# Ledger of designs, part 79: peptides against a protein of PDB entry 7AE7

Target 1, 321 residues: chain A of PDB entry 7AE7
Amino acid sequence: KVYKDLREFLEVLEQEGQLIRVKEEVNPEPDIAAAGRAAANLGKNQPAVFFEKIKGYKYSVVTNVHGSWQNHALMLGLDKNTSTKDQFYELNRRWDKFPVPPNVVKREAAPCKENVIDKDINLFEILPLYRINEQDGGFYISKASVVTADPEYPDDFNKLNVGTYRIQVKDRDRVGIQALAMHDIAVQLEKAEAENKPLPIAITIGNNPLVTFMASTPVGYNQNEYEFVGALQDGVPMDIVKSDLYDHLYVPAGSEVVLEGHIIPRVRTVEGPFGEFPGSYSGARLQCEVKIDRITHRTNPIFENLYLGIPWTEIDYLMAL

## One batch from the design tools (peptide; made by RFdiffusion4, then SolubleMPNN)

Design b2_p15_5_s1 (from b2_p15_5, 7 letters changed)
Fold by OpenDDE base, seed 2:
Structure b2_p15_5_s1 (fold): chain B 321 residues (1-321), chain A 15 residues (1-15)
Amino acid sequence: as target 1 above (321 residues)
Amino acid sequence: PEFINEEAQAKYFVP
């Protein structure tokens, strides 16, 4: 099976018994993290956890979407009981289909364009933000697929980067982003900052599970993650749409939320700490800031965020591939 | 606003 969006995947997870639905109103803290830990204690077959109602917020949260080998098998459209060995074999077989170019859909055909916010931007109205770890220095968006281009070659689709980065909420319309020197975004940012120009950015949340997977998988600088998504879909192209602000940035057509904006050139502010691993906090550092200029979102958007808190977290499954 | 956790915002925003 191929999935167009997060919602089609969550439906399959629920049908397969790999999603827990929390229907009662929860507090953002500590209940989201506590329920995630409780789900992780169910053993190797860890389900996704979907929170329908969050106190003080309008919309839903889902966590641990990639948090098991069963969820990973289902992401590939395989039987949930497919062995890890057979999943790796199938991934490698499909990888050889690269490149599979995406379909560019019209704006009116893209679910991520159902609603627009271009004034009085407040991230808390759209995302049910919470601390993932008790000692985190703030709220994190930890499972976004971040889209940037090479500012020297903005129309080169092969240099379009879709990556996962640590993002701290800094204000109603500002986020800090951790761009390490080993990340493709850091190369693109260096080019923009050399000219004292903003770097265009689209932060996409709640995607097709293979988009999130590929955004977390290192690829070559001249390789497009969307073309690998098509390969991993066994040769079925994914659907993308132009961003509203930038002609050269393409986002997944089915994204739950798209934050469009720019990295502010030569500005650095304190970000962190963040608990990346159990008992390990990365210290506070000076990091880049993004100004959010426009939001597009699906009606009743789902905030997909990482589960963290015990060994073999969702990040361990995303990095083990 | 009805759907804003103002306490959470005030706790973690650094102006």
Scores: peptide ipSAE 0.007, ipTM 0.419, DockQ to the pose 0.080
Fold by OpenDDE base, seed 3:
Structure b2_p15_5_s1 (fold): chain B 321 residues (1-321), chain A 15 residues (1-15)
Amino acid sequence: as target 1 above (321 residues)
Amino acid sequence: PEFINEEAQAKYFVP
């Protein structure tokens, strides 16, 4: 099976008994993290957790979407009881189908374009933000697929980067981003900052689960993650759409939320700490700052965020493949 | 809006 978006995947997770719905109103803290830990303690078959009602927010949260081998099997469109070994063999078989070019859809056909916010931007109106760990220095968007391009080669689709980065909310319309020197985004940012220019960025949230998987998987600088998504879909192209602000940036057509903006050149602000692993905090550091200039989103957008509450976190599953 | 957790916003902004 192939999924167009997060919603189609969540439907399958629910049908397969791999999603728990929390229908009662919860507090963003500590209830989201506590319920995630409780779900993780149910054993090896860890379900996704969907929170329908968050106190002080309009929209929903889903977490632990990739948080089990059963969920990974279903992501690949396999039987949920497929062994980790057989998942690995199938993943490698499909990887050899690269490249599978994506379909570029019209703006009017893209669900991520259902609603637009281009003034009075407030991330808290769109995303039910919460502190993931007790000692985090703020709210984090921990499961975004971040789209950037090479500013020297903006029209080279092979240099379009889709990556997962640590993103701290700084203000209503600003986020900090951790662009480490080992990441492709840091190469692109260095080129922009050399000329004192903003780097265009699209931060996409709530995607097709294979987009999120590929954004967390290192590939070559001249390889496009969307072409690997098509390969992992066993040769079925994924759907992408042009961003609203930038002709050279393409986003998943089915994204729940797209934050379009720019990295401010040569600005560094305090970011962190963040609990990247249970009991381990990265120190506060000076990191890049993004201005959000436009939001597009689906009606009743689902905030997909990473579960980090116990050993064998969702990141451990994402990085284990 | 009344649906916004303003207390959380004020507490966890990092200027």
Scores: peptide ipSAE 0.010, ipTM 0.485, DockQ to the pose 0.086
Fold by OpenDDE base, seed 4:
Structure b2_p15_5_s1 (fold): chain B 321 residues (1-321), chain A 15 residues (1-15)
Amino acid sequence: as target 1 above (321 residues)
Amino acid sequence: PEFINEEAQAKYFVP
């Protein structure tokens, strides 16, 4: 099975008994993190947790989407009881199908374009933000697939980067992004900052689970993550759409939320601390700042965010392959 | 706006 978006995957997780739906209103803190921890304690077959109602917010949250080997098997379109060994074998077999170029769909065919916000941007109106860890220095978007291009080669699709970076909310329309020197985004940012130019960015939230998986998987600088998604879909192309602000940026057609904007050149602001692992906080650092200039989103967007409770966390499953 | 956690927003925005 191939998934067009997060919603098709969540439907399968629910059908397979790998999603818990919380229908009662919860507090953003501590209830989301507490319920995630409780779900992690249910054993090895950890379900996704879908929060339908969050106090003070209009939209829903889902966590732990990749948080088990069963969910990972289902992501690959396999039986949920497929062994880890057979999942690895199948992943490796499909990896050799690279490249599988994506389909570029028209704007009117892309669900991520259903709604537009181009003024009075407030991230809190769109995303039910909460602290993932008790001592986090703010609200984090921890499971976004971030799209950037090489500013020297903006039309080179092979240099289009789709990566996962921790993103701290800084203001209604501003986020801090952790771009480490080892990340492809840091190379692209260095080129933009040399010219004192903004780096165009699209922060995509709530994607096809293979997009999220590939965004967390290191690939070569001249390899496009979308072409690996098509490979991991056993040769079925994924659907992408042109961003609204930038001709050279493409986003997943099915994204729940797309934050389009730019990294502000040569600006650094305090980001962190963030609890990347239980009991381990990365210190506060001066990090890049993104201005959000446009939001596109699906009707009733789902905020997919990372679960960071206890090992094995969702990160451990995303990085184990 | 009716659907903003203003208390949370005020707590975690660093000016």
Scores: peptide ipSAE 0.011, ipTM 0.496, DockQ to the pose 0.085
Fold by OpenDDE base, seed 1:
Structure b2_p15_5_s1 (fold): chain B 321 residues (1-321), chain A 15 residues (1-15)
Amino acid sequence: as target 1 above (321 residues)
Amino acid sequence: PEFINEEAQAKYFVP
């Protein structure tokens, strides 16, 4: 089975008993994080947790989408009881199908383009933001697939990078991003900053689960994560669409929310702390700042965010394959 | 519903 978007995957998780739906109105804090922790206590087969109603917000949150081996099996379109060993063998078999080029769809065919916000941007109106950990220095977007390109080679699709980065909300229309020197985004940013130019960026939230998986998987600088998604779909291309602001950036056609903007050149602001692991906080650091210039989103967008709880965390599953 | 969580916004952002 192949999924076009997060919604098709959540439907399968629910059908397979791998999603808990919370229908009552919850508080953003501490209820989202607390319910995630409670779901983690259900053992090795942790379900996703879908919050339909968050007090003070318009839209829903889903957590722990990748939070179990059963969810990983289902992501690969396998039986939920497929062994970790067999999942690994199947993943490796499919990996060898690289490259599988994506389909570029028209704007009118892309669900992520259903709604547009291009003025008076307020991230809080679109995303039910909450602190993941009690001691977090702010709200984090922890499961975004961030799209950037090489500013010297904007037409080289092989240099299009889709990565996962730590993102703190800094204002209504600004986020901090942790671009480490080992990340492809840091190479691209260095080139832009050398010329004192903004780096174009699209922060995509609520994707096809294989996009989120590949964005968390290191690949070569001249390898496109979307072409690996097609390989992991057993040779079925994924659907991408051109960003609204940039001709050279392509986003998943099915993204729940797309934050389009730019990394502000040569600006660094305080970001953190963030509880990356239970009882471990990465300290506050000076990090890059993104200005959000445009939002596109699906009607009733789902905010997919990372669950951080007792090991095995969702990160442990995303990195274990 | 409208966004009404002004307290959550104000907690991390100085208006």
Scores: peptide ipSAE 0.009, ipTM 0.443, DockQ to the pose 0.068

Design b2_p15_5_s2 (from b2_p15_5, 8 letters changed)
Fold by OpenDDE base, seed 5:
Structure b2_p15_5_s2 (fold): chain B 321 residues (1-321), chain A 15 residues (1-15)
Amino acid sequence: as target 1 above (321 residues)
Amino acid sequence: SSFINEEAQKKYFIP
C-alpha cells in the first residue's frame, strides 16, 4: 500500500486499531501531552492520537503517527504484525530502488494548495500550537519536513534537501529554526549568508509518513529525499508540487500545511529551551529566524506534531530504522 | 477570534 498523504495513512491506522480518536474538547495544555502519555501506557502497540477539538483553536492535532513498530510496518504498507527484522529487510530491499523520481503535479491537483494565506499571516489561526513538554520555552513545530535548495545550484534537484529541524514559533509569522552544522540546510544557509541573501524555505506539515521518515533520515547532500520516498514506496513515485513563491522548491502535494518563507540572513535570535527527550532539555541559544511569507493549506488542516512522552518516544522509532 | 488561543500567544511569543 502507498499513501498519497497523511489522511490516507491515518485512515489505515484507524482501521488497524493504531489510532485513538479523542472527540471531546481538550485544553492544549496539559491535555494533549497527558492524553499522549496515557496512550503510550497502552503498551507495545502505541497508537497515534488524534485530537478532534482543541480549546481556542479551529483545527485538529495528531501525534505519535510513527510511535510504534506497527505504525512503521503500516507506513511501509506491510502487515502491522510484520517483525522488526522483516521491516528492516524490506526497507533495505526498497532502498536499493533509489532513485525513484517524483511526479510533479499541477497546482490545481495538489491538496496542499486548497487554501492560501498571503496577508496578515498568523500561525495560530492555522496550527493549534501547544507546549509539547512542560518546561518548553515556547511552541514547537517538531515534525515538519523542511525543504531548502542549494542557492548556488537552485535548479539541481539532487541538492534539494528535505529535513527535520527543531522549529520554535517566535511570532505570528516567524519561527526559529535549528540549522546545525551537520545538517544539509546549514551548508545551504552558509552559501546564502555569504551573499547576504535570504535562503528560500518551505516548512511542510502533515505529510505522507514516508516523507516524514526520509526527512528524519540522513542522506547524501547530492541525494534527494523524494527519490528515496519513491524507492520506499517500492518504486511508486511520490507526488510533489512547485511551491508558490519559489520555482526551485517542491513540496509534497498532499501536505496539510505549507509555510513558505525565507531564513533571514545573518540574523540570530534566542530559541529554546526544548525537551528533546524526557527529562532532557536543550538550553536556550541563538538560532536562525524564518519569516513566513505565504501559507498554503488543505481545508481543515491536521497539525501533525511529535509525541515526546514516555520512552520509547516517537523520535526513537524514527531513528531506529 | 474564538479560534485563536490569545493567552498562549502572549505567553510564549519571544519577539
Scores: peptide ipSAE 0.013, ipTM 0.488, DockQ to the pose 0.086
Fold by OpenDDE base, seed 3:
Structure b2_p15_5_s2 (fold): chain B 321 residues (1-321), chain A 15 residues (1-15)
Amino acid sequence: as target 1 above (321 residues)
Amino acid sequence: SSFINEEAQKKYFIP
């Protein structure tokens, strides 16, 4: 089984009994985190949790999409009861199919382009934002696949980076991003900042689960994560589309939300704290700031965010394979 | 708009 988008995967999770649907209106705090913790306490078969109604917001939230070995098996299109060992062997078998080039689809064929916001941008109108941890310094987008390119080689598709980074919402149209020196995005940003130029960025939310997996998996600087997604789809190419603002940035065609903008050169603002691990907060630091210039989104976009409430967090599963 | 948590925005923005 191959998934075109998050929605196809959520359908399979629900069919397999690996998704809980919360139909009643919940408060963004503390109910999302509390319900996520409650679901995680159901045992080893931790389901995704889909919140249909968030008080004070229009759209839905889904958490814990990658939060179990069953969900990982289903992500690979395997039986949900496939052992972790067999999942690992299958992952490695498929990895050897790299590269599988993606299909570039037309803008009109890309679900992420159904709606456009290019003025009066307000992230809170599109994303049901909440504090993940009680002591977080703000709202975090914790499960985005962030697309950037090498500003010296913008047309080199092999240098296109799709990564997962800590993103704090700073304003209606601004986010802080943690670009650590060990990340490929930091290399690209350094090149842009050397010339005092903005770095083009697309922050994609609610993707094909293998995109999210690959964005969380380190690869070589000259390797494209989308070509690994095709490999992990057992040789079926994924669909990508050009960003609206940048000809050199490609985003998943099925993304729920795409935030297009730029990292502001040589600007650093306070970001954090964030509870990356239960009981452990990374301190406040000066981090990069992104201006959001355009949003594209699916109708009734689903905000996919990480669950971080209990040991064996969703991050642990994303990094365990 | 009626579909935003304005109180949360004000509380949790870092200025």
Scores: peptide ipSAE 0.015, ipTM 0.417, DockQ to the pose 0.089
Fold by OpenDDE base, seed 1:
Structure b2_p15_5_s2 (fold): chain B 321 residues (1-321), chain A 15 residues (1-15)
Amino acid sequence: as target 1 above (321 residues)
Amino acid sequence: SSFINEEAQKKYFIP
C-alpha cells in the first residue's frame, strides 16, 4: 500500500488499531505530552495519538505517528505484525530501486494549496503550538520536512534537500532553525550567506509518512529524498508540487501545511533549549532565523508533531535505520 | 530564564 498523504496513513493506523482519537477538548500543555507518555506506556505497540480539539486552537494535532514498529510496518505498506528483520529486508530491497523520480502535479491538484495566507501571517492561527517538554525554550515544530536547494545550482533536482531540523517558533512569522554543519542545508546556507543572499526555504508539515522518514534519513548531497520516497513506495512515484514563491523548490503535494520563506542571511538568534531526549536538553545556541512569507495549507490542517517521552521515543524509530 | 521564548508565548498563546 502507498499513501498519498498523512490522512491516508492515519486512516490505516486507525483501521489497524494503531491510532487513538482523543475527542474531548484538551489543554495544549500538559495534556498532549501527557497523553503521548500514556500511549508509550501501552507497551511496544505504541499507537499514534490524534487530538481533535485543543483549547485555544482551531485545528488538530497528531503525535507518535512513527512511534512503533507496527506503525513503521504500516508505513511500508506491510502487515503491522511484520518482524523488524523483515521490515529492514523490505526497506533495503526497495532502497535499491533508487532513483524513482517524483511526479510534478499542477498547483490545482495539490491539496497543500487549498488555502493561502500571504498577509498578516500568524503561525499560531494555523498550528496548535505547545511545549513538547516542560523546560523547552518555546514552541517547536519537530517533525517538519524542510526543503532547500543549492543556490548555485537551483535547477539541479539532485541537490534539492529535504531534511528534518529543530525549529523553534520565534514570532508569528518567524522561526529559528538549527542547521548543523553536517547537514546539507548548512552547505546551501553557507553559499547563500557568502553572497549575503537569503536562502529560499519551504517548511512542510504533516506529510506522507515516507517523506518524513526520508527527511530524517541522511542521504548524499547529490541525492534527492523524494526519489528515495518513490523507491520506498516500491517504485511508485510520490507527488510533488512547485512552491508558490520559488520555481526551484518543490514540496509534497499532500502536505498539511507549507511554510514558505527565507533564511535571513548572516542573522543568528537564540534558539533552545530543547529536550531532544528524555531528561537531556540540547543547549540554547545562536541559530538561523527564517522569515515566513507565505503559508499554504489543507482545509482543517493537521499539525503532526514529534512525540518525546519515555523510550522508545518516536526519534528512536525514525533513527533506528 | 533568558532562554525561554516567553514573549512569543505570552503574545500569541497563554495556556
Scores: peptide ipSAE 0.006, ipTM 0.394, DockQ to the pose 0.126
Fold by OpenDDE base, seed 2:
Structure b2_p15_5_s2 (fold): chain B 321 residues (1-321), chain A 15 residues (1-15)
Amino acid sequence: as target 1 above (321 residues)
Amino acid sequence: SSFINEEAQKKYFIP
């Protein structure tokens, strides 16, 4: 089975008994993190947790989407009880199908374009933001697929990067992004900053689960993550659409939320701390700042965010490759 | 709804 978006995957997780739906109104803190920890205590078959109603917010949250081997098997369209060995065998078999170019769909065919916000941008109106860990220095978007291009070769689709980065909310229309030197985005940012130019960016939230998976998987600088998604879909292309602000940036057609903007050149602001692992906080550091200039989103967007709690965390499954 | 969001913003924004 191939999934066009997060919603199709969540439907399968629910059908397979791998989704807990919380229907009562919850507080953003501590209830989201507490319910996630409670779900993790169910053992090795950890379900996703979907929060329908969050106090003070309009929209829903889902966590722990990739947080088990059962969810990982279902992501690949396999039986949920497929062994880890057989899942890895199938991943490797499909990996050899690279490249599988994506389909570029028209704007009218892309669910991520259903709604537009281009004035009075407020992230809190679109995303039910909460602290993942009690000692976090703020709200984090921890499971976004961030799209950037090489500013020297913006039309080279092979250099289009889709990565996962630590993103702290800094203001209504600003986020901090951790671009480490080992990340492809750091190479692209260095080129832009050398000329004191903004780096165009699209931060995409709530994607096809294979997009999120590939965005967390290191690939070569001249390899497009979307072409690997097609390979992991056993040769079925994924659907992408042009961003609204930038002709050279393509986003998943099915994204729940797309934050379009730019990294401000040569600006660094304090970001963190963040609890990346239980009991382990990365210190506060000077990080890049993104200005959000436009939002597109699906009607009733789902905020997919990372579950962090007792090991095994969702990160452990995403990084176990 | 707006008030809760504003209080959350004031609490957790790092200038």
Scores: peptide ipSAE 0.008, ipTM 0.366, DockQ to the pose 0.092

